# Peptides against a protein of PDB entry 1EBD: the designs that were tried, part 91

Target 1, 138 residues: chain A of PDB entry 1EBD
Amino acid sequence: KASYEGKVAAEAIAGHPSAVDYVAIPAVVFSDPECASVGYFEQQAKDEGIDVIAAKFPFAANGRALALNDTDGFLKLVVRKEDGVIIGAQIIGPNASDMIAELGLAIEAGMTAEDIALTIHAHPTLGEIAMEAAEVAL

## One batch from the design tools (peptide; made by RFdiffusion4, then SolubleMPNN)

Design b2_p23_7_s2 (from b2_p23_7, 17 letters changed)
Fold by OpenDDE base, seed 4:
Structure b2_p23_7_s2 (fold): chain B 138 residues (1-138), chain A 23 residues (1-23)
Amino acid sequence: as target 1 above (138 residues)
Amino acid sequence: MKVRIASKEEQEEAKKKIEELAK
């Protein structure tokens, strides 16, 4: 189990979507700041010939992050340019371990950046950063 | 399935990799 989990973890961290059971398996590192990833990394998508938009938004521009005095890092959305579908996301920053779930859901559901951009997020929250990054991708 | 890196050493390695790939 541990060996399998290690392999899956390595693959997930490398941005390889596990084709086994899920479209995207999240990887989470509980460091300071936290790191989380789900789906494609930008370079991975490019290597596979997918034309992508990498939409990045910093926590330094997020109201809740400022209020928490924890503004290190960013959220990056990897969006397929052709149809705006989110195919990957990376978060380095506060609450990344929990915030990645929204993006995992979006990827699994085949949602677009527009879907997230048009979803109202409570203000002020760290989660707004997903909406902000989605707007960048539009 | 959440892939959690349990050990500190593994976390540091994974963090470094994610940070590198997320540039």
Scores: peptide ipSAE 0.087, ipTM 0.637, DockQ to the pose 0.045
Fold by OpenDDE base, seed 3:
Structure b2_p23_7_s2 (fold): chain B 138 residues (1-138), chain A 23 residues (1-23)
Amino acid sequence: as target 1 above (138 residues)
Amino acid sequence: MKVRIASKEEQEEAKKKIEELAK
């Protein structure tokens, strides 16, 4: 178990999804800006023959980020075109380490971009960026 | 599980990979 988890962790750090009891394992780097990823990267999905939409939204267009004067980076959703299911997400920016949890939940639950787009997010919050990115994927 | 990176060097490498793959 420990060796397998170690391999999975190494693959996650390298940006490669691996088969475990989970659909995806989040990776977080507490840098400035913070970086977080869960599930597929766009190119990984393409390399595996998955037709995807990469939906990107910048923190520079997020009301809370503007109010905090912390607008570096973006959120990206990797959405499978066949059914609109979210299969990956990357965040570079403020509070990325915590915000990745919503997207990890969405991926584990097999949610679509529409599910996120139709979820009401409080205004103004950094979390709204997930909703905005989901709308881009529609 | 959440991947935790201990060393600064590993964090920098992981950051670079995420940034590169997220382009």
Scores: peptide ipSAE 0.119, ipTM 0.663, DockQ to the pose 0.044
Fold by OpenDDE base, seed 1:
Structure b2_p23_7_s2 (fold): chain B 138 residues (1-138), chain A 23 residues (1-23)
Amino acid sequence: as target 1 above (138 residues)
Amino acid sequence: MKVRIASKEEQEEAKKKIEELAK
């Protein structure tokens, strides 16, 4: 149940729009652990006067990460307080390079933390951490 | 579009920056 107004607002302020009209361009580093980012970092948003919630969830609490014995790192969502729209995300941990795509999609679509929180993610999966972080933001 | 860091040196530098900003 993403807000249309939230989508428009997110497209206007979130990320770094390119000449091809991408609102959020993901950055990926294939290190160990992997790193990925899309949209705003928390401090970037604050520096621009955006009131945000930083919702962090550790891989150490993720069922799939535990099963894989790869629990370093976390996922962070940067959520605009005014309307709950996701304007940024960072992942340090397993499969960050692929997982960032879901969050990039969410930001491009102007989705809220609630939208992700209410989206069923398979259990146990690494991607489930996005849902968990979104719940923290509520 | 994906911004992918190719070299090991670039990856290490970018990793450090992302980690610092993500804290």
Scores: peptide ipSAE 0.100, ipTM 0.662, DockQ to the pose 0.038
Fold by OpenDDE base, seed 2:
Structure b2_p23_7_s2 (fold): chain B 138 residues (1-138), chain A 23 residues (1-23)
Amino acid sequence: as target 1 above (138 residues)
Amino acid sequence: MKVRIASKEEQEEAKKKIEELAK
């Protein structure tokens, strides 16, 4: 966060338009299992009056997680109902610290659950869980 | 860039918060 804010400040001083979008900044805890979040939590969205769908998919149902014997946790997408746009994501589980990047990109780009659901993820990979969660949101 | 929590204590608190909010 501080480094990102510093970059924005430097660009502003240099005369280039720049803004900080805190919604797209991921938070990561390198525990076992790892925890990661970007954008809105479900309750935060509701508190702001945003009508959302919370789509959750467990690592216990992911083929790669099973093969790794590391199936604790889940991925959760927070999707705005009116247009299907992803506005938040949380991951508790294997490789959460890296996997959150895909979802951060999706949120920053204004992508929908359908966009991710229709994106082919390699099999078997942990990343398939994002596709599965997106399908739940449809 | 990731928001990283350096201290073990802060990591545990953040973990609990994320787990709670993600339920």
Scores: peptide ipSAE 0.098, ipTM 0.653, DockQ to the pose 0.029

Design b2_p23_7_s3 (from b2_p23_7, 9 letters changed)
Fold by OpenDDE base, seed 3:
Structure b2_p23_7_s3 (fold): chain B 138 residues (1-138), chain A 23 residues (1-23)
Amino acid sequence: as target 1 above (138 residues)
Amino acid sequence: MEVKVASEAEREEAMREIKALAA
């Protein structure tokens, strides 16, 4: 957050218009398993009156996670029901700290669950779990 | 906001919060 705000301020001082967008600032905890979040949590969305779908998929059903013998946790997508737009994501599991970036990009770009579901992910990879969770939201 | 943890105690608290809200 501080780095992003600093960049905006520096660009403004240099005479370049810039806007601050706090929609997709990630939070990461380097624990075992790792934890990562970006955008809305399900309950936060509900508290603000946003009707959402919470789509969850477990690492226990992911081929790469099985091969690594590291299957604890899940990926959760928070999808706005009205238009299918992804507004939040949480990951607890292997490589969560890196995998959250894909979902941050999706949220910043205003992508839908369908967009992720239709994006081909290499097999077998941990990243497939994002595609699987997106399919649950459809 | 972006989380930068300064201690193990803060890390554990953040972990619990994320797990609880993501469940």
Scores: peptide ipSAE 0.031, ipTM 0.549, DockQ to the pose 0.028
Fold by OpenDDE base, seed 1:
Structure b2_p23_7_s3 (fold): chain B 138 residues (1-138), chain A 23 residues (1-23)
Amino acid sequence: as target 1 above (138 residues)
Amino acid sequence: MEVKVASEAEREEAMREIKALAA
């Protein structure tokens, strides 16, 4: 239900200039640590008058990251307060270039933080950090 | 997808930019 309403709202979001009718176009830097972004940055949303929650979760608190001894960085979700829809995400850390795809999908589909929080992620995985960040936003 | 790295210098600059914006 929330996803449907979010999808409709997401179609109106112009977070990235594009000739393609996509809401979420990922940007990636293949560095160490990797950096990836999709949708709105927090400040960008604020500049456009969107009231947002910035939910941040560190890789230092992620089980898989600890096991890999690669705990630098964080995942940040930019969530619209009025309906909980995820409108942006940034990842700095291990596997950011691949992990951004899940969040791009979520944003494109107009999913909420609750949707991500309720999605079971395999344990232990780096991807769990998205779920953890989503819980912070609730 | 936008890939911002074409050189080591560009990588470092882009990384700093994204980190600053995401902080």
Scores: peptide ipSAE 0.031, ipTM 0.551, DockQ to the pose 0.025
Fold by OpenDDE base, seed 2:
Structure b2_p23_7_s3 (fold): chain B 138 residues (1-138), chain A 23 residues (1-23)
Amino acid sequence: as target 1 above (138 residues)
Amino acid sequence: MEVKVASEAEREEAMREIKALAA
C-alpha cells in the first residue's frame, strides 16, 4: 500500500510539482482486470487530514458487466465530506483504463458526488457504475 | 500519467497494490 503510493507520488513529483497536477494525473495498469486511479486514495486524504467518504460500487451489480460476464472488481469514489467534492477515484474492473477519464474530468472540474449522481448514464453501460458509486456517497 | 504495461509480474504486483489501496 505505502509502496504503491510512494511510486505514484514520486512520479508525480518528478514531473508535476504542484498538488493540482498530482490530483489530475491518472495511473493505469493494463491487467485482467484492469486497474486505474486518479486523484486521492482514501488513505492519502486521511493522512493529509481531509475528512472523506469512501463510496464503493461493485461491477457484480452492474448490468452491463453482468451481460459481459466480466464482473470482477469495483469503482471507488473518494469524496470530501465538507463540500461533497470528488477528490479521488479508483476502478478495478472491465474497461477501467478508459472509464477513469470521466472521473478525472469530474475531479478537475471540481464536481460533487451529487453532480455525477444526477448525470444520466446510458443503460446498460459499464459507465453507470460511476453514477451508482456517486449515489452511495450521498 | 502513469501507464504500466510491462512484464506480467509487474502487472500482477501493481494490481495487488492498487487493490489494497482502493480496498
Scores: peptide ipSAE 0.030, ipTM 0.545, DockQ to the pose 0.032
Fold by OpenDDE base, seed 5:
Structure b2_p23_7_s3 (fold): chain B 138 residues (1-138), chain A 23 residues (1-23)
Amino acid sequence: as target 1 above (138 residues)
Amino acid sequence: MEVKVASEAEREEAMREIKALAA
């Protein structure tokens, strides 16, 4: 995993200069499947000496994804182990471009994995995968 | 403020990198 390449990719996607802090800016690739990221990648956190939990949950186990027959990919939460705060998220899969907004909000607000796990998500929805990933981090 | 939109080539490269880092 290459943290530098991830940084370059995020900045290119967002269309922002290198002087902009990409951690706070969502990066979206409208592909099939869609790709989205906000905050730290797991390796970036490790390179900075942050002890993290990488909690991953596949769309293949999501009820709405199954109903849509669109189950490729996963959601990953990067959670700081010290206090459970979400510091990064990556989504590869259906509707990733819109789903990243919830996690961007969570990161900016300093929310924990527990906060997301305790948030009621409608069933069946793609969005409840965030709750599932948060539960993995607990 | 001018908002640059990534080219298709940039998107393809970014997609590959994100997938590699997130996997």
Scores: peptide ipSAE 0.030, ipTM 0.541, DockQ to the pose 0.035

Design b2_p23_7_s4 (from b2_p23_7, 11 letters changed)
Fold by OpenDDE base, seed 4:
Structure b2_p23_7_s4 (fold): chain B 138 residues (1-138), chain A 23 residues (1-23)
Amino acid sequence: as target 1 above (138 residues)
Amino acid sequence: MKVRIASEEERAAALERIKALAA
């Protein structure tokens, strides 16, 4: 957040119009397994009265994870039931720190689980798990 | 309804929740 805001400020001073217009800030822990989160946790959404579906998909069912022998963890999407909009995501597992960016983008863009489910993900990849979790949310 | 921007404190709390999930 600070880095992003600093970038916007620097660009503004330099005469390049920019705006701070973000929805969610990712949180990442570079542990083994890696952990990442963006937007709402399921319980946070529920506490705020948002009706959500939490769609979880395990890395143990991901082809690339199996090939890498690194199958611990899961991806969880927090999806608003009203319209299918993704409002949060958590990833525990391989490459979580990088994979969270796709979900961050999805949240910022107001995308639905269907949008992710219908997006072709290269096979076999770790990122394919986002598509799988999105399908669970449908 | 649109998701609101998280505060630094909320981000820190999220990290703790993540660690708990990873345990």
Scores: peptide ipSAE 0.021, ipTM 0.504, DockQ to the pose 0.062
Fold by OpenDDE base, seed 5:
Structure b2_p23_7_s4 (fold): chain B 138 residues (1-138), chain A 23 residues (1-23)
Amino acid sequence: as target 1 above (138 residues)
Amino acid sequence: MKVRIASEEERAAALERIKALAA
């Protein structure tokens, strides 16, 4: 299992050229467990007056995480209630640094929780957790 | 994209911030 007191970590901060204005820039901490975030945190959205659904799903309930014996953490989707559009995501857990890419793409494309919920994810994979969290938001 | 190896102190602080905001 992952250790919350891991010894090694790396930071990754995505930048962009001045000519490009991205909606979502990911932030990653290569720790144990890894941490990744893109777009709004739940409280940030609330502070700006956006009515959101915070959909959370634990790695402890993910088949691949169980098989890897690495079940610490969760994925959280921040979904705008008005139209179901995903505006933020946070992942604490196995392979968070890579898994955040799917959600960054979803946010940039203006996708909804339903879009992800209806996207087939291979089984068993850590990536299924995005689909599970999306279903929670429905 | 900027990538660097973080100190233990930086890692711990970042981890706590993210956990607090995402929990």
Scores: peptide ipSAE 0.022, ipTM 0.492, DockQ to the pose 0.032
Fold by OpenDDE base, seed 2:
Structure b2_p23_7_s4 (fold): chain B 138 residues (1-138), chain A 23 residues (1-23)
Amino acid sequence: as target 1 above (138 residues)
Amino acid sequence: MKVRIASEEERAAALERIKALAA
């Protein structure tokens, strides 16, 4: 967050239009299991009057997680019901700190759950869980 | 926003918050 804010400030000083948008700023806790979040939590969206679909998929159902014997946790997508746009994501589990980047990109780009669901993810990988959660949201 | 190595206390709190808000 601080790094991003500094970058925005530097761009403004350089004469470029810039703004701070905290929606796509990730929060990461490096622990066992790792925790990561970007964008809206489901309840935050509801509190702001946004009608959302919450789609959750457990690592216990992910092939790579099973192979690694590291199956604690889940990935959750927060999807705006009106147009299917992803507005938030939370991950508890293996590699959450890195995996959150894909979802941050998706949110920043205005992608839908369908976009993620139709994106081929390598098999078997932890990253497939994002695709699986997106399919749940459809 | 946090991006750093967490203490055990922070880990526990974060887990509970995310589980509650993402439940």
Scores: peptide ipSAE 0.016, ipTM 0.450, DockQ to the pose 0.028
Fold by OpenDDE base, seed 1:
Structure b2_p23_7_s4 (fold): chain B 138 residues (1-138), chain A 23 residues (1-23)
Amino acid sequence: as target 1 above (138 residues)
Amino acid sequence: MKVRIASEEERAAALERIKALAA
């Protein structure tokens, strides 16, 4: 039910005159560490009057990142406070260019932080960091 | 939700924000 409500909310946002149509288009910088973003940045949301939670989790606390000896950076979820819908995500760290796809899908579908937190991620993977960040947002 | 393909200008702006985030 939360997912459905989130989808409706996402569609409403998309229909708003001030909404940016490209918001769900991923942007990637193939640097070291890699950088990727999809949806709103925290400040963009605030500038538009959206009350958000910025949930951040470091790769230094991710098991796979530790195993790979590549722990620089973090994942940040931008979550709308009123309904928990994810409206943006930024990743700086290993495999950011590929991991952003999960979050792009979540944003386009209007998923909540709870939806991701309750999704079982393979262990150990870098992708678990999305689940960890989602838990921070709860 | 449905989105359009980003323009080059929009993509460039997004990349600059990402770079600033990493700095």
Scores: peptide ipSAE 0.017, ipTM 0.466, DockQ to the pose 0.034

Design b2_p23_8_s2 (from b2_p23_8, 7 letters changed)
Fold by OpenDDE base, seed 5:
Structure b2_p23_8_s2 (fold): chain B 138 residues (1-138), chain A 23 residues (1-23)
Amino acid sequence: as target 1 above (138 residues)
Amino acid sequence: SALEELRKLAEERGRRPGLVRAP
């Protein structure tokens, strides 16, 4: 957040008007396994009265994770039931810190679980887990 | 906060959080 706001401020003072317009701020804990999040946690959404689906898919069922022998954890999508829009995501597992970026983009763009489910992911990749979790949400 | 929740998730897995990053 601070680095992004600093960039926007630098652009503004350089004579290029810009605004801080973010929907979601990613957070990462570089543990083993890594933990990453963007947007709502399931409980945060519920506390705000948002009816959500928490779609979870394990790395133990991901072909690339199996090939890497690194299968601890899962991806969770927090999907608003009324329209299928992804409003949050959590990843615990291999490359979570990088994988969260796809889901950050999806949330910022207002994408649905269907949009992710219908996006072709290369096989075998860790990224397929986002598609698999999106399919669970349908 | 998101960071607190992530730390909790790591702790639940018996892992110590490493470097914490937020933009």
Scores: peptide ipSAE 0.085, ipTM 0.654, DockQ to the pose 0.026; fails the geometry check
Fold by OpenDDE base, seed 3:
Structure b2_p23_8_s2 (fold): chain B 138 residues (1-138), chain A 23 residues (1-23)
Amino acid sequence: as target 1 above (138 residues)
Amino acid sequence: SALEELRKLAEERGRRPGLVRAP
């Protein structure tokens, strides 16, 4: 957040158009398991009157997580029902701090759950869990 | 904030919050 705000401020001082979009700023907690979030939490969206689907998929059902013996946690997508656009994501589990970047990109680009569901992820990988959660949202 | 919410989620799960960062 501070780094992104600093970049925007520097661009503004230099006379370049720039904007701060706080929706796609990730947050990470380097716990065991790791926790990461970007965009809306489900309850935050509901409190703002946004009708959402909360699509959750567990690492216990992911082939790579099973192979690594690291299956604690889940990925959650927060999807706006009106248009299927991903407006938030939370990950608790292995590699959450890195995996949140894909979902940050998806939110920043205004992608839908269908866009992620139709993106082929390598098998077996932890990243497949994003595709699986997106399929739950369809 | 998002960081505070993540910290609460980690604490509720009995996990050590560790280092908290947002760019």
Scores: peptide ipSAE 0.083, ipTM 0.633, DockQ to the pose 0.026; fails the geometry check
Fold by OpenDDE base, seed 2:
Structure b2_p23_8_s2 (fold): chain B 138 residues (1-138), chain A 23 residues (1-23)
Amino acid sequence: as target 1 above (138 residues)
Amino acid sequence: SALEELRKLAEERGRRPGLVRAP
């Protein structure tokens, strides 16, 4: 956030109109397990009157997480029902701080749960959990 | 569960500026 705000400020000083889009800015807590979020929380979307699907997939069902013996937590996608667009994501689990970047990209690009579900992820990886959660939202 | 408490904590932190690390 601070570094992104710094870039926006630098661009503004350079005469390039830029705004901070807080919706697509990731937030991370480097705990064990790590916590990461980008975009809407499920309750936040509901409080704003957005009809959403909350698709959740556990790390306990991920092959790489099992191989690492690090299966605590889950990934949650917040998907707008009207058009299937991903508007938020939360991760609690291994490598959440890095894995949130894929979902930040998906939100920024206006991707749907179908777009993520149809994206081939390498096997076995922690990143497959995003694909699995997207399939839950279909 | 511990995971549900952690989820609530993560969501609470996400709604509270300054309780999270962000770029």
Scores: peptide ipSAE 0.028, ipTM 0.491, DockQ to the pose 0.033; fails the geometry check
Fold by OpenDDE base, seed 1:
Structure b2_p23_8_s2 (fold): chain B 138 residues (1-138), chain A 23 residues (1-23)
Amino acid sequence: as target 1 above (138 residues)
Amino acid sequence: SALEELRKLAEERGRRPGLVRAP
């Protein structure tokens, strides 16, 4: 947040048109395993009256996580049921702090679970867990 | 905040965060 706001301010000072317009602010806890989130948690969406699908896929079922012997945790997508739009994501597991950026991009772009499910992810990678979780949401 | 929710989640798992960051 502060870094992004600082960038917008710097661009404005430089005479470039710029505005702070972000929907999703990523958060990271650098634990072992790492924890990351962007957008809504499932309960936050429910508390606001949004009907959601919580699509969860475990790292224990991810080929790269198995190869790394680092399978604790999961990826969760929070998907709005009415239109399939991704409104939040949580990751607990290997490389969560970096992997959350893909989901941040998806949320900011207004992408659906189908958009991610149809995006080719390399195999075996940690990143393909996003595709797997998106398929669960379909 | 999202950061506080993540911190709680890490604590519930018995994990000690080394650093907490949001942009």
Scores: peptide ipSAE 0.106, ipTM 0.647, DockQ to the pose 0.026; fails the geometry check

Design b2_p23_8_s4 (from b2_p23_8, 8 letters changed)
Fold by OpenDDE base, seed 3:
Structure b2_p23_8_s4 (fold): chain B 138 residues (1-138), chain A 23 residues (1-23)
Amino acid sequence: as target 1 above (138 residues)
Amino acid sequence: SALEELRRLAERRGRRPGLVRAP
């Protein structure tokens, strides 16, 4: 957060148009299991009157997580129903701190659950869980 | 104006004005 706000301030001082988007700032906790979030939580979207789908996929169904014997947790996508745009994501599980970056990019670019579902992920990988959660949102 | 630029940015990202802030 602070680094992002600092870049926006520096760009404004340099005379470049810049803005802060607080919705797409990631939050990470390096616990066991790791926790990561970007954009809206499901309840925050509902409290703002946004109609959403919460698509959840467990690491217990991911081939790489099974092979690593590290299957605790899940990935959740928060998807706007009107147009399928991804507005939030939460990960609890292995490699959550790095995996949140793909979903942060998807939110900043205005991508849909279909865009992620149609992206080929390597098999077997932990990252494949993003594709599986996106398919649940369709 | 700066406010009009922020509104256009929010619209392009499928978000409401007020989720994007000026520095």
Scores: peptide ipSAE 0.013, ipTM 0.385, DockQ to the pose 0.060; fails the geometry check
Fold by OpenDDE base, seed 5:
Structure b2_p23_8_s4 (fold): chain B 138 residues (1-138), chain A 23 residues (1-23)
Amino acid sequence: as target 1 above (138 residues)
Amino acid sequence: SALEELRRLAERRGRRPGLVRAP
């Protein structure tokens, strides 16, 4: 957030039209396993009266995680039932700090679970778990 | 609100050139 706001401010003072326009701010904890989140948690969405699907897929079922012997945790997508739009994501597991960026992009683009499910992910990769979780949401 | 922005983004997504869906 602060770095992004600083960039917008720098563009504005340089005479370029710029505005802070974001829907989701990523949060990362560099623990072992790593924890990352962007957008809504399931409970936050429910508290705001948003009907959601929480689609969860475990790293224990991911081919790359198995190959790395690092299978702790899961990816969770928070998907609005009305239109399948991804409104949040949480990752606990390997490379969560970097993997959250795809999901941040998806949220900021207003993508659906179908959009991720229909995006070809390289096999085998940790990132493929986003596709698997998206398929669970369908 | 954040929800209103998400809805606006979803609407814009459907209008993006080159967006492809499974048939």
Scores: peptide ipSAE 0.021, ipTM 0.454, DockQ to the pose 0.055; fails the geometry check
Fold by OpenDDE base, seed 1:
Structure b2_p23_8_s4 (fold): chain B 138 residues (1-138), chain A 23 residues (1-23)
Amino acid sequence: as target 1 above (138 residues)
Amino acid sequence: SALEELRRLAERRGRRPGLVRAP
């Protein structure tokens, strides 16, 4: 956030009109397990009257997480039911701090759960859990 | 074209106009 805001400010000072226009601000806690979030939580969306699907997939079902013996937690996608657009994501588990960036990109781009589900992820990776959670939302 | 139809679909979904899938 601050780095992006600083970049927008620098562009404005340089005579290139720019504005802070982002949908998704990531929040990360470097705990064990790591915690990351971007966009809406399920309850926040509900409180705003957005009808959502909360698609959850556990790391205990991810092949890479099993191989690493690090299977605590899950990925959750918050998907708007009307159009399948991803409006939020939460990750508790291995590599959550880095994996949240994919979902931040998806939200900023206005991607759907179908877009993620149809994206080939390398096997076996922790990142496959995003695809698996997206398939749950379909 | 099929690409233009996909762009229109993306716009209707609130997606960025440049985000299209191959048909």
Scores: peptide ipSAE 0.012, ipTM 0.422, DockQ to the pose 0.104
Fold by OpenDDE base, seed 4:
Structure b2_p23_8_s4 (fold): chain B 138 residues (1-138), chain A 23 residues (1-23)
Amino acid sequence: as target 1 above (138 residues)
Amino acid sequence: SALEELRRLAERRGRRPGLVRAP
């Protein structure tokens, strides 16, 4: 957040006033398991009157998580029902702090759950959980 | 939503939604 606000301030000083999207700023807690979030939480979307699908996939069903013996938690996609656009994501589990960046990119690019579901992820990886959660949202 | 408005602004400015020039 602070680094992002610093970029906006630098652009304003350069004569290009900018706005910050606080919804698109990722948040990470380096706990065990790690927690990461970007965009809307399910409840935030509902409070704004957005009809959403909250698609969850557990790390206990991910082949790489099983191989690592680190299967606690899940990925959640918050998907707008009208058009399948991803508007938020939460990860609790292994490598959540890094994996949130893919979903941040997807949200910023206006991608759908279908875009993620149809993207081939390397096997076996933790990243496959994003594809699996996207398939749940279809 | 605020996010959708920012996306539309970003498209018009050739920028990403999270860091957009004021209209």
Scores: peptide ipSAE 0.015, ipTM 0.419, DockQ to the pose 0.076

